# Ledger of designs, part 95: peptides against a protein of PDB entry 3ZN8

Target 1, 125 residues: chain A of PDB entry 3ZN8
Amino acid sequence: LEEYDKIQKKMEDVMEGKGKLTLRDVYAQIIALRKMGPLSKVLQHIPGLGIMLPTPSEDQLKIGEEKIRRWLAALNSMTYKELENPNIIDKSRMRRIAEGSGLEVEEVRELLEWYNNMNRLLKMV

## One batch from the design tools (peptide; made by RFdiffusion4, then SolubleMPNN)

Design b2_p25_8_s1 (from b2_p25_8, 13 letters changed)
Fold by OpenDDE base, seed 2:
Structure b2_p25_8_s1 (fold): chain B 125 residues (1-125), chain A 25 residues (1-25)
Amino acid sequence: as target 1 above (125 residues)
Amino acid sequence: REEEEREKELLLQLLIALKKKEEEE
């Protein structure tokens, strides 16, 4: 519960323009979600999600869970400075992170692109 | 791309739902 409150407060601060979403915040969120159990169980606890999103098939949930696991490996391979300031991650850092996590460079790039898009969306709301 | 957007929406909705749950408490 305390981890959820911290993430939520951080998101509120970001939404209010008092802060920025970092990969550290993303990491904390992923860890918190994983503590709730399988993605399917997490989704069941979200009121109204079934109305806004088509209920993913069991196979789609497994794919999503695997993707989250892969991104978590990438995040675990980042330095504190990179987690706090993802914009410093150049091609050399991206390759190191990929090698350290057993991922393709493209998967690390995808995570960073996802983060950048999320951070833009949060600034628009 | 659509799956990534759905995951983004899901993560955003998770954050919004966590916010709503706290507003209801």
Scores: peptide ipSAE 0.080, ipTM 0.566, DockQ to the pose 0.371
Fold by OpenDDE base, seed 4:
Structure b2_p25_8_s1 (fold): chain B 125 residues (1-125), chain A 25 residues (1-25)
Amino acid sequence: as target 1 above (125 residues)
Amino acid sequence: REEEEREKELLLQLLIALKKKEEEE
């Protein structure tokens, strides 16, 4: 409960423009998401999503779940400093993370790109 | 409720971004 409240508060701070989204925050959200069960159940609890987004097919949900699992492996291979400040992740760090997680370097790059895009979107709100 | 809505919104944005990326690949 306390960890959940910390995540919520940090997300609120980010949404209010008072905080920065980190990969630690992403990690916490992935864990929270997984505790809710399959992505399909999570999507059902989000009002208006069915109006804004077409309902994903079962195959799309499986792909999304696999991607989340792979990203979680990458996040578990990061140092605390990297999670708090992803901008320090250079090519050498990215390669180490990939090797440690059993992923391709490109997959780690994709996670970082996604994070950067998300962080940009949150700053516009 | 507002806090749950904000979390849902962030999660939504996360999922939207994941979905958009999958559509671009």
Scores: peptide ipSAE 0.073, ipTM 0.566, DockQ to the pose 0.049
Fold by OpenDDE base, seed 1:
Structure b2_p25_8_s1 (fold): chain B 125 residues (1-125), chain A 25 residues (1-25)
Amino acid sequence: as target 1 above (125 residues)
Amino acid sequence: REEEEREKELLLQLLIALKKKEEEE
């Protein structure tokens, strides 16, 4: 939790002047991440992460890569309006996104819950 | 270069948040 708050604070500093985080912003960041290569390579570019977090196992890195891939599929199935205003995503929209991405509705719900938690943390700082 | 560094930092934070969520599940 404490490390999460430190990361959120730094995200706010980066987002200073960019306004509210949207799923479009999340999408852009995931695409940028994928261009850097596997999650393992990205983690190597974070100074001090090895001090703050235990080094993830190869299996944990594979799980993380698969989660990113699934979330990217969900984001690709969203409309521009949904990406800009995720709060409009009701049960019907969530089902459409799940069907379009080949995901379970629960996985789409998990992404939205994560996004909402991120926005709550950003507002607390 | 400053904008690229800001984008990298945001990306790193998104990744750490994803990882922490996976550890809580």
Scores: peptide ipSAE 0.072, ipTM 0.568, DockQ to the pose 0.075
Fold by OpenDDE base, seed 3:
Structure b2_p25_8_s1 (fold): chain B 125 residues (1-125), chain A 25 residues (1-25)
Amino acid sequence: as target 1 above (125 residues)
Amino acid sequence: REEEEREKELLLQLLIALKKKEEEE
């Protein structure tokens, strides 16, 4: 109960422009989503998504779940300082994270680019 | 933009649904 209340409050603060989304927040959100079950069940609970996005095939859902698992491995290989301030992640840090998670550096870069895009969108009022 | 506000609302609804599920377990 306490974890969900913290995530909700954090999302409210970000929507009001009072906070920033961090990779720690992303990690907590991914863990929460995984507790719901497979990505297919999560998407079924999203009203209107089926209208805006073509229903993903079973193969596309499996690819999406595997991508989430890879991103979790990367996040688990980050330091607290990196999770709180992802902008400090340079090429040396990306390489360390990739090696520690068994990922390519390009996959770590993709996660960071996704985070930057999401954080930018959330800051846009 | 109206689309961005809809995406934010969707994320909140997902969090609320997660909380309800945990209370049922």
Scores: peptide ipSAE 0.043, ipTM 0.502, DockQ to the pose 0.079

Design b2_p25_8_s2 (from b2_p25_8, 19 letters changed)
Fold by OpenDDE base, seed 5:
Structure b2_p25_8_s2 (fold): chain B 125 residues (1-125), chain A 25 residues (1-25)
Amino acid sequence: as target 1 above (125 residues)
Amino acid sequence: SELDKRERERLLQLLLALRKKKEAE
Protein backbone atom coordinates (compact mmCIF):
# COMPACT_ATOMS: atom_id res chain seq x y z
CA LEU B 1 0.00 0.00 0.00
CA GLU B 2 2.75 2.41 0.92
CA GLU B 3 4.74 1.43 -2.16
CA TYR B 4 1.76 2.06 -4.40
CA ASP B 5 1.28 5.53 -2.96
CA LYS B 6 4.92 6.34 -3.72
CA ILE B 7 4.51 5.17 -7.30
CA GLN B 8 1.35 7.20 -7.73
CA LYS B 9 3.03 10.31 -6.35
CA LYS B 10 6.02 9.76 -8.64
CA MET B 11 3.76 9.45 -11.68
CA GLU B 12 1.92 12.62 -10.70
CA ASP B 13 5.22 14.46 -10.28
CA VAL B 14 6.44 13.32 -13.70
CA MET B 15 3.17 14.39 -15.32
CA GLU B 16 3.55 17.81 -13.71
CA GLY B 17 7.12 18.08 -15.00
CA LYS B 18 8.64 17.77 -11.51
CA GLY B 19 10.73 14.69 -12.27
CA LYS B 20 11.30 11.69 -14.49
CA LEU B 21 10.41 8.03 -14.36
CA THR B 22 13.41 5.74 -13.85
CA LEU B 23 13.85 1.99 -14.11
CA ARG B 24 14.10 1.98 -10.33
CA ASP B 25 10.55 3.32 -10.32
CA VAL B 26 9.57 0.64 -12.83
CA TYR B 27 11.02 -2.04 -10.56
CA ALA B 28 9.07 -0.69 -7.58
CA GLN B 29 5.92 -0.54 -9.69
CA ILE B 30 6.24 -4.16 -10.80
CA ILE B 31 6.68 -5.29 -7.20
CA ALA B 32 3.72 -3.16 -6.11
CA LEU B 33 1.51 -4.51 -8.90
CA ARG B 34 2.29 -8.09 -7.94
CA LYS B 35 1.29 -7.34 -4.35
CA MET B 36 -1.87 -5.43 -5.24
CA GLY B 37 -3.53 -8.37 -6.99
CA PRO B 38 -7.07 -7.31 -7.96
CA LEU B 39 -6.09 -3.64 -7.98
CA SER B 40 -3.86 -4.39 -10.97
CA LYS B 41 -7.06 -4.78 -12.99
CA VAL B 42 -7.74 -1.11 -12.43
CA LEU B 43 -4.27 -0.21 -13.67
CA GLN B 44 -4.98 -1.95 -16.97
CA HIS B 45 -7.25 0.98 -17.72
CA ILE B 46 -4.26 3.32 -17.65
CA PRO B 47 -3.22 3.80 -21.27
CA GLY B 48 0.42 3.15 -22.14
CA LEU B 49 1.49 1.02 -19.17
CA GLY B 50 2.19 -1.75 -21.70
CA ILE B 51 2.50 -4.32 -18.93
CA MET B 52 0.35 -7.35 -19.56
CA LEU B 53 -1.85 -6.89 -16.54
CA PRO B 54 -4.33 -9.63 -15.70
CA THR B 55 -6.45 -10.34 -18.75
CA PRO B 56 -9.51 -12.59 -18.86
CA SER B 57 -7.41 -15.37 -20.39
CA GLU B 58 -5.40 -17.55 -18.02
CA ASP B 59 -2.88 -18.22 -20.77
CA GLN B 60 -2.38 -14.51 -21.31
CA LEU B 61 -1.86 -14.13 -17.56
CA LYS B 62 0.88 -16.75 -17.65
CA ILE B 63 2.55 -15.08 -20.62
CA GLY B 64 2.40 -11.75 -18.82
CA GLU B 65 3.82 -13.23 -15.64
CA GLU B 66 6.72 -14.75 -17.58
CA LYS B 67 7.44 -11.42 -19.28
CA ILE B 68 7.42 -9.65 -15.90
CA ARG B 69 9.75 -12.32 -14.49
CA ARG B 70 12.17 -11.80 -17.37
CA TRP B 71 12.07 -8.02 -16.99
CA LEU B 72 12.74 -8.35 -13.26
CA ALA B 73 15.78 -10.48 -14.08
CA ALA B 74 17.03 -7.76 -16.43
CA LEU B 75 16.42 -5.04 -13.82
CA ASN B 76 18.24 -7.09 -11.17
CA SER B 77 21.24 -7.29 -13.52
CA MET B 78 21.50 -3.50 -13.89
CA THR B 79 23.72 -1.23 -11.82
CA TYR B 80 22.24 1.48 -9.62
CA LYS B 81 23.52 4.10 -12.06
CA GLU B 82 21.80 2.34 -14.98
CA LEU B 83 18.51 2.05 -13.06
CA GLU B 84 18.56 5.77 -12.29
CA ASN B 85 19.77 6.82 -15.75
CA PRO B 86 18.74 4.21 -18.33
CA ASN B 87 19.91 6.47 -21.16
CA ILE B 88 23.53 5.52 -20.36
CA ILE B 89 22.88 1.90 -21.32
CA ASP B 90 24.87 1.37 -24.50
CA LYS B 91 25.38 -1.80 -26.55
CA SER B 92 28.09 -3.10 -24.21
CA ARG B 93 25.91 -2.58 -21.13
CA MET B 94 22.92 -4.18 -22.86
CA ARG B 95 24.99 -7.27 -23.67
CA ARG B 96 26.18 -7.52 -20.06
CA ILE B 97 22.64 -7.16 -18.73
CA ALA B 98 21.35 -9.76 -21.19
CA GLU B 99 24.09 -12.25 -20.26
CA GLY B 100 23.57 -11.64 -16.54
CA SER B 101 19.81 -12.13 -16.78
CA GLY B 102 19.76 -15.02 -19.25
CA LEU B 103 17.89 -12.91 -21.82
CA GLU B 104 18.43 -12.07 -25.45
CA VAL B 105 19.88 -8.62 -26.10
CA GLU B 106 16.72 -7.83 -28.05
CA GLU B 107 14.59 -8.48 -24.94
CA VAL B 108 16.65 -5.95 -22.99
CA ARG B 109 16.27 -3.52 -25.88
CA GLU B 110 12.50 -4.07 -25.80
CA LEU B 111 12.39 -3.24 -22.08
CA LEU B 112 14.37 -0.04 -22.65
CA GLU B 113 12.16 0.96 -25.57
CA TRP B 114 9.07 0.37 -23.44
CA TYR B 115 10.59 2.52 -20.69
CA ASN B 116 11.42 5.31 -23.14
CA ASN B 117 7.89 5.29 -24.54
CA MET B 118 6.36 5.32 -21.06
CA ASN B 119 8.58 8.17 -19.93
CA ARG B 120 7.75 10.21 -23.03
CA LEU B 121 4.03 9.55 -22.57
CA LEU B 122 4.03 10.68 -18.93
CA LYS B 123 5.96 13.86 -19.73
CA MET B 124 3.83 14.68 -22.76
CA VAL B 125 0.51 14.29 -21.01
CA SER A 1 -1.74 20.73 -26.80
CA GLU A 2 -5.31 21.01 -25.55
CA LEU A 3 -5.73 17.30 -26.23
CA ASP A 4 -2.63 16.44 -24.17
CA LYS A 5 -3.94 18.57 -21.32
CA ARG A 6 -7.25 16.69 -21.32
CA GLU A 7 -5.45 13.35 -21.37
CA ARG A 8 -3.28 14.45 -18.44
CA GLU A 9 -6.34 15.47 -16.45
CA ARG A 10 -8.03 12.18 -17.22
CA LEU A 11 -4.99 10.21 -16.09
CA LEU A 12 -4.76 12.22 -12.86
CA GLN A 13 -8.44 11.58 -12.19
CA LEU A 14 -7.89 7.88 -12.72
CA LEU A 15 -4.98 7.88 -10.28
CA LEU A 16 -7.13 9.68 -7.71
CA ALA A 17 -9.91 7.15 -8.23
CA LEU A 18 -7.39 4.34 -7.71
CA ARG A 19 -6.28 5.91 -4.45
CA LYS A 20 -9.88 6.19 -3.28
CA LYS A 21 -10.55 2.57 -4.17
CA LYS A 22 -7.43 1.49 -2.30
CA GLU A 23 -8.59 3.35 0.80
CA ALA A 24 -11.94 1.58 0.63
CA GLU A 25 -10.30 -1.86 0.63
Scores: peptide ipSAE 0.047, ipTM 0.451, DockQ to the pose 0.064
Fold by OpenDDE base, seed 3:
Structure b2_p25_8_s2 (fold): chain B 125 residues (1-125), chain A 25 residues (1-25)
Amino acid sequence: as target 1 above (125 residues)
Amino acid sequence: SELDKRERERLLQLLLALRKKKEAE
């Protein structure tokens, strides 16, 4: 419950121009969603999230859970500096993260693109 | 844009709904 309050406040602050969404915030959000599954039904209706959350289809649920697990592996392979400032992640950092997490470089790129899209959406007027 | 404004308003509504759902649990 406390984690969801922090996430909500962070999103509101970013929308008001009082902060920046970081990959640290993304990590916290994913962990909170996994702990509080019933609340994910509201979040899945947010346009642009691009994460497959629990669906009525068992196959889709499995695909979504696997994607989340892979993204968590990537996030766990990032440095604090990268989590706070994802824009510093160049090709060299991206390769390191991919190798450390057992992912393809393209999967890491997809995560970063998703983050950039979310951050832009929250800041738009 | 007006479209972006509507999308922002929708996002705020979803955050409000999330808060209400949490309080109900």
Scores: peptide ipSAE 0.053, ipTM 0.462, DockQ to the pose 0.072
Fold by OpenDDE base, seed 1:
Structure b2_p25_8_s2 (fold): chain B 125 residues (1-125), chain A 25 residues (1-25)
Amino acid sequence: as target 1 above (125 residues)
Amino acid sequence: SELDKRERERLLQLLLALRKKKEAE
């Protein structure tokens, strides 16, 4: 619950222009979602999260878990500087991250695109 | 876009509702 409160506050701060969403925040959010299974049922109603949350379907659960696992692998292959400032991630860094995580470059690109979309949504006036 | 603005507003309302629910528990 403490981790969830931090995430909620961070999102509110970003929406109010008091902070910036980072990939570190994304990492924390993913971990919190995995720990708080019941809460995911509420979070699924939040637009723009783009994460497949637990559903009654076992197949959907498996797909969601795999996507989360892949994103965590990518995030774990990033430097602290990249996590705090994702905008510095160029094609060379993206390739390194993909190689380090065992992912396709396109999968890393999709994560970054999702992040950018989420950040734009939160910062929208 | 207007759709994006509505989505942002919806997100904010959900966060506020979650906070209120937690405080009531």
Scores: peptide ipSAE 0.070, ipTM 0.473, DockQ to the pose 0.089
Fold by OpenDDE base, seed 2:
Structure b2_p25_8_s2 (fold): chain B 125 residues (1-125), chain A 25 residues (1-25)
Amino acid sequence: as target 1 above (125 residues)
Amino acid sequence: SELDKRERERLLQLLLALRKKKEAE
């Protein structure tokens, strides 16, 4: 619950122009979501998160868990500098991250695109 | 876009509501 509150506050601060959402924050969010259990049912109603959360369907649960695991692998393969400043991730870095995480380059690109879209949404006036 | 603006506002309101709910428990 404490981690959840920190994430909420961070998102609010970014929306108010008082901070920057980073991939480090995304990592923390994913970890918190995995721990929240029943609270995930509330978070799935948040528009723009774009993360598949646990659902009543077993197949959807498996797909969501696999997607989260893949994104965590990508994030774990990033340097601290990349996590704090995702805009520095060029094609060479993206390929390295993909190779290090056992993912396709397209999956890493999808994560970065999702992050960029989320950041744009939060900063929208 | 205007759609993005509405979604941003909705997101903020939801976050605030979640915080309020937690504080009430």
Scores: peptide ipSAE 0.073, ipTM 0.471, DockQ to the pose 0.087

Design b2_p25_8_s3 (from b2_p25_8, 18 letters changed)
Fold by OpenDDE base, seed 2:
Structure b2_p25_8_s3 (fold): chain B 125 residues (1-125), chain A 25 residues (1-25)
Amino acid sequence: as target 1 above (125 residues)
Amino acid sequence: SELDKRFREKVLQLLIALVKKKEQE
């Protein structure tokens, strides 16, 4: 329970501009969401989502779940310093992370790009 | 926007509450 409260507070602080979102925060959030069960079950409990977004097909949900699993593998292969400061991840670090996670370098790059885009969006709110 | 911020906060709170509930079951 304490872990969930810490995640919530951290996300609130980021949303208020009092902190930065790190990959450690992303990791913690993914773990928390996975404890809820399959992505389909998580999405079903979000009020208004069905109004704002088309209901994903079963195949789309499977693809999304697999993508989250792959990104989690990449995150598990990162050092603490990289998770806290993703900007230090260069090409050499990306290759190491990819090899350690069984992913392509392009998938690691995609995760980092997603993270950077998320941070930009958070600053715009 | 402030509207988007409030929406995201509400969604996050809901998700955290759901995770907590599942841990108690």
Scores: peptide ipSAE 0.029, ipTM 0.464, DockQ to the pose 0.067
Fold by OpenDDE base, seed 3:
Structure b2_p25_8_s3 (fold): chain B 125 residues (1-125), chain A 25 residues (1-25)
Amino acid sequence: as target 1 above (125 residues)
Amino acid sequence: SELDKRFREKVLQLLIALVKKKEQE
């Protein structure tokens, strides 16, 4: 219960410009979402989403869930310093993370790009 | 926008409530 309240407060602080979203926060959020079950089950409980976005096919949902699982492997291969400050991840660190997680370097790059875009969006809205 | 912020907060509250319910099962 306390961990979920911490996640909520952290997201509120980021939206108000009082904090920065880190990969540690992303990790905690993904773990919390996975406890709810398949992504399809989570999405069906969001009112109005089906009106704003095309309903993904079952195959697309499976691909998305697999991608999230791969990103979790990458996050588990990062150091505490990297999770708190993703901007320090250079080519050498990225290669180490990829090798440790069984991913391609490009997949790790995609995760970092997604994080950067998400963090920018959260600060602007 | 304030509208987007409120929507995001509502989605977050819903997700937290669902996770809490799942942990009680």
Scores: peptide ipSAE 0.027, ipTM 0.457, DockQ to the pose 0.064
Fold by OpenDDE base, seed 4:
Structure b2_p25_8_s3 (fold): chain B 125 residues (1-125), chain A 25 residues (1-25)
Amino acid sequence: as target 1 above (125 residues)
Amino acid sequence: SELDKRFREKVLQLLIALVKKKEQE
């Protein structure tokens, strides 16, 4: 709960233009979500999600859980500087991260794309 | 507060929505 409150405060700061979402914040968020249990349980705690988004199948939930595990591996292979400023991650850094995490470079690129999309979305809210 | 709760839910929804969208594509 304390970790979640820190993440929330950070998100508020970002939404107010007082801060920037980093991959460190993403990492903290993923860890906080995992502490709530399986993704299925996390989704159950979100009121109205079933109205806004189709309820994922059990197979989709498993895929989502696997994706989260892979992204955690990538994040664990990043340096502090990369986590704080993901914009410095070039092709060479992506390759290193991929090799260190046992992922394809494309999977690391996907994580970075997701982060960029999330950061854009938060600025619009 | 209720406001904090709503905000937390919104952030969580956004994160999950992005994950779901990527898995469906």
Scores: peptide ipSAE 0.034, ipTM 0.504, DockQ to the pose 0.049
Fold by OpenDDE base, seed 5:
Structure b2_p25_8_s3 (fold): chain B 125 residues (1-125), chain A 25 residues (1-25)
Amino acid sequence: as target 1 above (125 residues)
Amino acid sequence: SELDKRFREKVLQLLIALVKKKEQE
């Protein structure tokens, strides 16, 4: 619960233009969410999500859980500097991260694209 | 405040929605 409060405060700061979301923040969030249990349990604690989004099937939740695990492997293969400043990750760094995590380079690219999109959306809201 | 709580929930929902969207790709 304390970790959630920290993440929420960080997100509020980002939304107010007082901060920037980093991959370190993403990592902390994923770890905090996993402490609550499976993604299915996390989603059940979010009021109104079932109204805004179709209830995912158990299979869809499993796919999502696997994707999160793969992204954690990528994040664990990043340097502190890369986690704090993901924009420095060039093709060479991306390849190293992919090799270190057992992922395809495209999967690492997808993570970075997701991060960039997330950061843009948080600035707009 | 209650407003801050609702805002935090919306941010969390957005994050989860983005994860779900990526699962569908």
Scores: peptide ipSAE 0.026, ipTM 0.484, DockQ to the pose 0.048

Design b2_p25_8_s4 (from b2_p25_8, 19 letters changed)
Fold by OpenDDE base, seed 2:
Structure b2_p25_8_s4 (fold): chain B 125 residues (1-125), chain A 25 residues (1-25)
Amino acid sequence: as target 1 above (125 residues)
Amino acid sequence: DELDRRERERLLQLLIALEEKKKKE
């Protein structure tokens, strides 16, 4: 209960521009999403997304779930310092994370790029 | 169950806000 209230409050603070989204927050959100059930049910409840996004096939949903699982493996291979400050992740750290998670370095880059894009979008709200 | 519901609602609100912003850019 207390962890969930902290996540909600931190999401509010980030949306209000009072906080920075970290990879720890991303981890918490991914875990929350997985508890919500199939990503299809989440997407169906977003107004407008069901109209603009072709309903992902069951196969596309499985691919998305596998990608999320890979990102969780990468996040679990990060240090606390890296999770709180993803901007410190250099090529050496990225390689270590990839090796520790069984991922390609490019998959770790994609996660970091996604995070950077999300963090930019949230700062503009 | 109630906690999972509140998290669901909050995450949906965040996703909606991100989508609305993407539509304005």
Scores: peptide ipSAE 0.019, ipTM 0.437, DockQ to the pose 0.063
Fold by OpenDDE base, seed 1:
Structure b2_p25_8_s4 (fold): chain B 125 residues (1-125), chain A 25 residues (1-25)
Amino acid sequence: as target 1 above (125 residues)
Amino acid sequence: DELDRRERERLLQLLIALEEKKKKE
């Protein structure tokens, strides 16, 4: 609960322009989401929303869990400076992170692109 | 993917919570 509240506050601060989302925040969020399970289950408890949201299949959950595991490996291969300031991650850093995590460079690029898209989305909301 | 879906759902929950807070103020 405390971890969830910290993540919520951080997201609110980013949405209000009072802060920035970092890969450290992403790491904390991934860990919290794994503990809580699918957010779809939480949304199903909201009156009027739960009936219209498709529940992910067990196979979709497994695929998502594997991707999350790979992204956690990438995040664990980053320096604190990279986690705090992802914009410093160049091609050389991406290659090092990929090699350290056992991933393809393209998978690390995908994580960074996802982060950038999410950070832009949070600033627009 | 499922991670993008989870993140989108989280953002939607925050939006709903912020709108509910604004309605109570």
Scores: peptide ipSAE 0.050, ipTM 0.483, DockQ to the pose 0.200
Fold by OpenDDE base, seed 4:
Structure b2_p25_8_s4 (fold): chain B 125 residues (1-125), chain A 25 residues (1-25)
Amino acid sequence: as target 1 above (125 residues)
Amino acid sequence: DELDRRERERLLQLLIALEEKKKKE
């Protein structure tokens, strides 16, 4: 519960224009979600989500869980400076992260694109 | 891809739902 409160406060601060979402925050969220169990159980406890979004099939949940696992490998291959300031990740850093995590460079690019989209969305709310 | 879009939306909704739950407590 304490970890969730910290994550929530961080998201509130970002929405208020105080601070920024980092990949360290993303890492903390993924770890917190994994402690709750399968993503399916987490999603089932979100009020209104089942109404606003189609309930994913069991196969779609497995694909999502595998993707999150691959992204964790990428995050674990990043330096503290990269996690705090993802904007410094150039092509050379991206390749190093991909090689260190056993991912394709495109998968690391996809993670960074996802982060950028999420950070933009949070600032618009 | 479509999976990424849904995952992003779900993660955002998770955060919103955690806020709503806290407001109801």
Scores: peptide ipSAE 0.068, ipTM 0.499, DockQ to the pose 0.314; fails the geometry check
Fold by OpenDDE base, seed 5:
Structure b2_p25_8_s4 (fold): chain B 125 residues (1-125), chain A 25 residues (1-25)
Amino acid sequence: as target 1 above (125 residues)
Amino acid sequence: DELDRRERERLLQLLIALEEKKKKE
């Protein structure tokens, strides 16, 4: 619960323009999500948002869990500077992160692209 | 992929919930 409250507060700060979403924040969110269980269960606890997300199949959950595990490996291979400022991650850094995490460079690129998309979404709010 | 979609939806819903909370204050 305390970790969830920290994530909410950070999200509020980002929405108010007082903060920026970092990969460190992403790491914390992923860990919190894994502790809370499937995202569908988390969304069911939000009153008033009647968005019944289709329950993913067990196979889709496993695929998602494996992807999250791979992203965590990438995040664990990043420096504090990279986690706080992902925009500094050039091709050389991306390759190092991939090698250190046992991922393909493309998977690290996908994580960074996802992060950039989240930041764009946050700027629209 | 589906994970990215779910995570985007979660983020969006969190943002909506925070805005609704601000309107009640």
Scores: peptide ipSAE 0.051, ipTM 0.481, DockQ to the pose 0.268

## One batch from the design tools (peptide; made by RFdiffusion4, then SolubleMPNN)

Design b2_p26_1_s1 (from b2_p26_1, 17 letters changed)
Fold by OpenDDE base, seed 2:
Structure b2_p26_1_s1 (fold): chain B 125 residues (1-125), chain A 26 residues (1-26)
Amino acid sequence: as target 1 above (125 residues)
Amino acid sequence: ERERERELEERERERFLQLLVAKALQ
């Protein structure tokens, strides 16, 4: 609950244009998500997702959980400076993060692209 | 006013969580 409240306040600050979404915030949200239990249980706590996405198969849920674990590995391989300012992550840093986390460079790039898209969407509100 | 702000905050949390989970499942 306490981590949720900190994430909320920071999302509020971002929505009000007073804050910046960082990968630290993404990390905190993933940790909060994991506290809800397996991805199948998380889906029950997200109203409206079942309208936007068909009910995932058990195999899709396993793949989704593995993606979340891989993102945590990537985030744990980042420096504090990278987590707070992801825009400094160049090709060399992406390669280091991938090697340190056991991910493909493309997976790290995809995570960063997603973050950049989310940060743009939140700033447009 | 404070109740509408809390409802907006809850909606934005849900939205971010939706986007995160949707990305994990795509």
Scores: peptide ipSAE 0.572, ipTM 0.844, DockQ to the pose 0.058
Fold by OpenDDE base, seed 5:
Structure b2_p26_1_s1 (fold): chain B 125 residues (1-125), chain A 26 residues (1-26)
Amino acid sequence: as target 1 above (125 residues)
Amino acid sequence: ERERERELEERERERFLQLLVAKALQ
């Protein structure tokens, strides 16, 4: 319960939209996504997604749901400073995050790489 | 100006959510 309140308080501060895309924003979006229900239901509520992606199979949806859960585990294992400044996440921090979340280091790396790519793409708009 | 900025932020948020879900499914 205390972790949930810390997360909610963190979310309220993110909803103010002040700043560069951070992993805190990623976290907030994942939580918002989870509130919409299962990934299958989310797909129905995201405009244009059905045009951008082929209709996923039930197995792909299950894998996607697991991937989202794994990302949340990784993000929950990050410090506030890491969430706000993902660039500080070195190999040692990445390993700690992986160990704390029960993920492979490669999964944490993939998430960070995706974030970095996203942050580059959003800066170009 | 502020309305255009809000519309851009909303579009970016939507795009971000799309890309997040897309990455979860890939």
Scores: peptide ipSAE 0.564, ipTM 0.840, DockQ to the pose 0.058
Fold by OpenDDE base, seed 4:
Structure b2_p26_1_s1 (fold): chain B 125 residues (1-125), chain A 26 residues (1-26)
Amino acid sequence: as target 1 above (125 residues)
Amino acid sequence: ERERERELEERERERFLQLLVAKALQ
């Protein structure tokens, strides 16, 4: 019960995020995506994605669903400070997050690298 | 001005969702 209350409070605190893209915003967007249903349904609601990507196979959709599940596990294993300031996540923190989420350290690193690239891209707009 | 800012934020959210889904499918 206490873990669920911490997750809900983390979700409420994400909805107030004015300013720089954080991992809280990433988390909120993944949750919003999950509420739309499976990836196959989400694709129908994203304008322009059909221009950026070929129509995914059923197997590609299953792999994508598993990746999203793994990212949620990683994000749920992060502290409030890490979600707000992902730049503080060092090798020790990445290892802790990986161990807590059942991910490889490389998967956590890849997620953070993607976030950093996105945050740079969005700052250029 | 506030309406343009909201439209920009909506476009940024849409673009972010596109990039997130694209990454999940790569």
Scores: peptide ipSAE 0.571, ipTM 0.848, DockQ to the pose 0.058
Fold by OpenDDE base, seed 1:
Structure b2_p26_1_s1 (fold): chain B 125 residues (1-125), chain A 26 residues (1-26)
Amino acid sequence: as target 1 above (125 residues)
Amino acid sequence: ERERERELEERERERFLQLLVAKALQ
């Protein structure tokens, strides 16, 4: 119960973020996505996504749902300081996050790489 | 000015959601 309350409080803090894109914003967006329902329904509500991607198979949707669950596990294993300042996540922190979330280190690395690429793209808009 | 900023933020949020879902499916 205490761990759950810490996660919920961390989630509430995450939803209030204004400013530069952080992993807190990523977390908030994943939570918002989950509230829309399964990926199959989400795809119907995102304009232009159906133009960029062929209609995913049921297996592709299941894999996508699993990736989202794994990202949430990683984000839940991060400290508040890491969520606010992802640039502090070194190899040691990355390993701790992976171990704490049951992910491979490579999956955590890929998430961070994606975030860094996104942060560069959004700064150019 | 504030309305244009809000519209830009909404478009960026939508784009971010698109890219997040695309990454989940790739």
Scores: peptide ipSAE 0.570, ipTM 0.846, DockQ to the pose 0.058

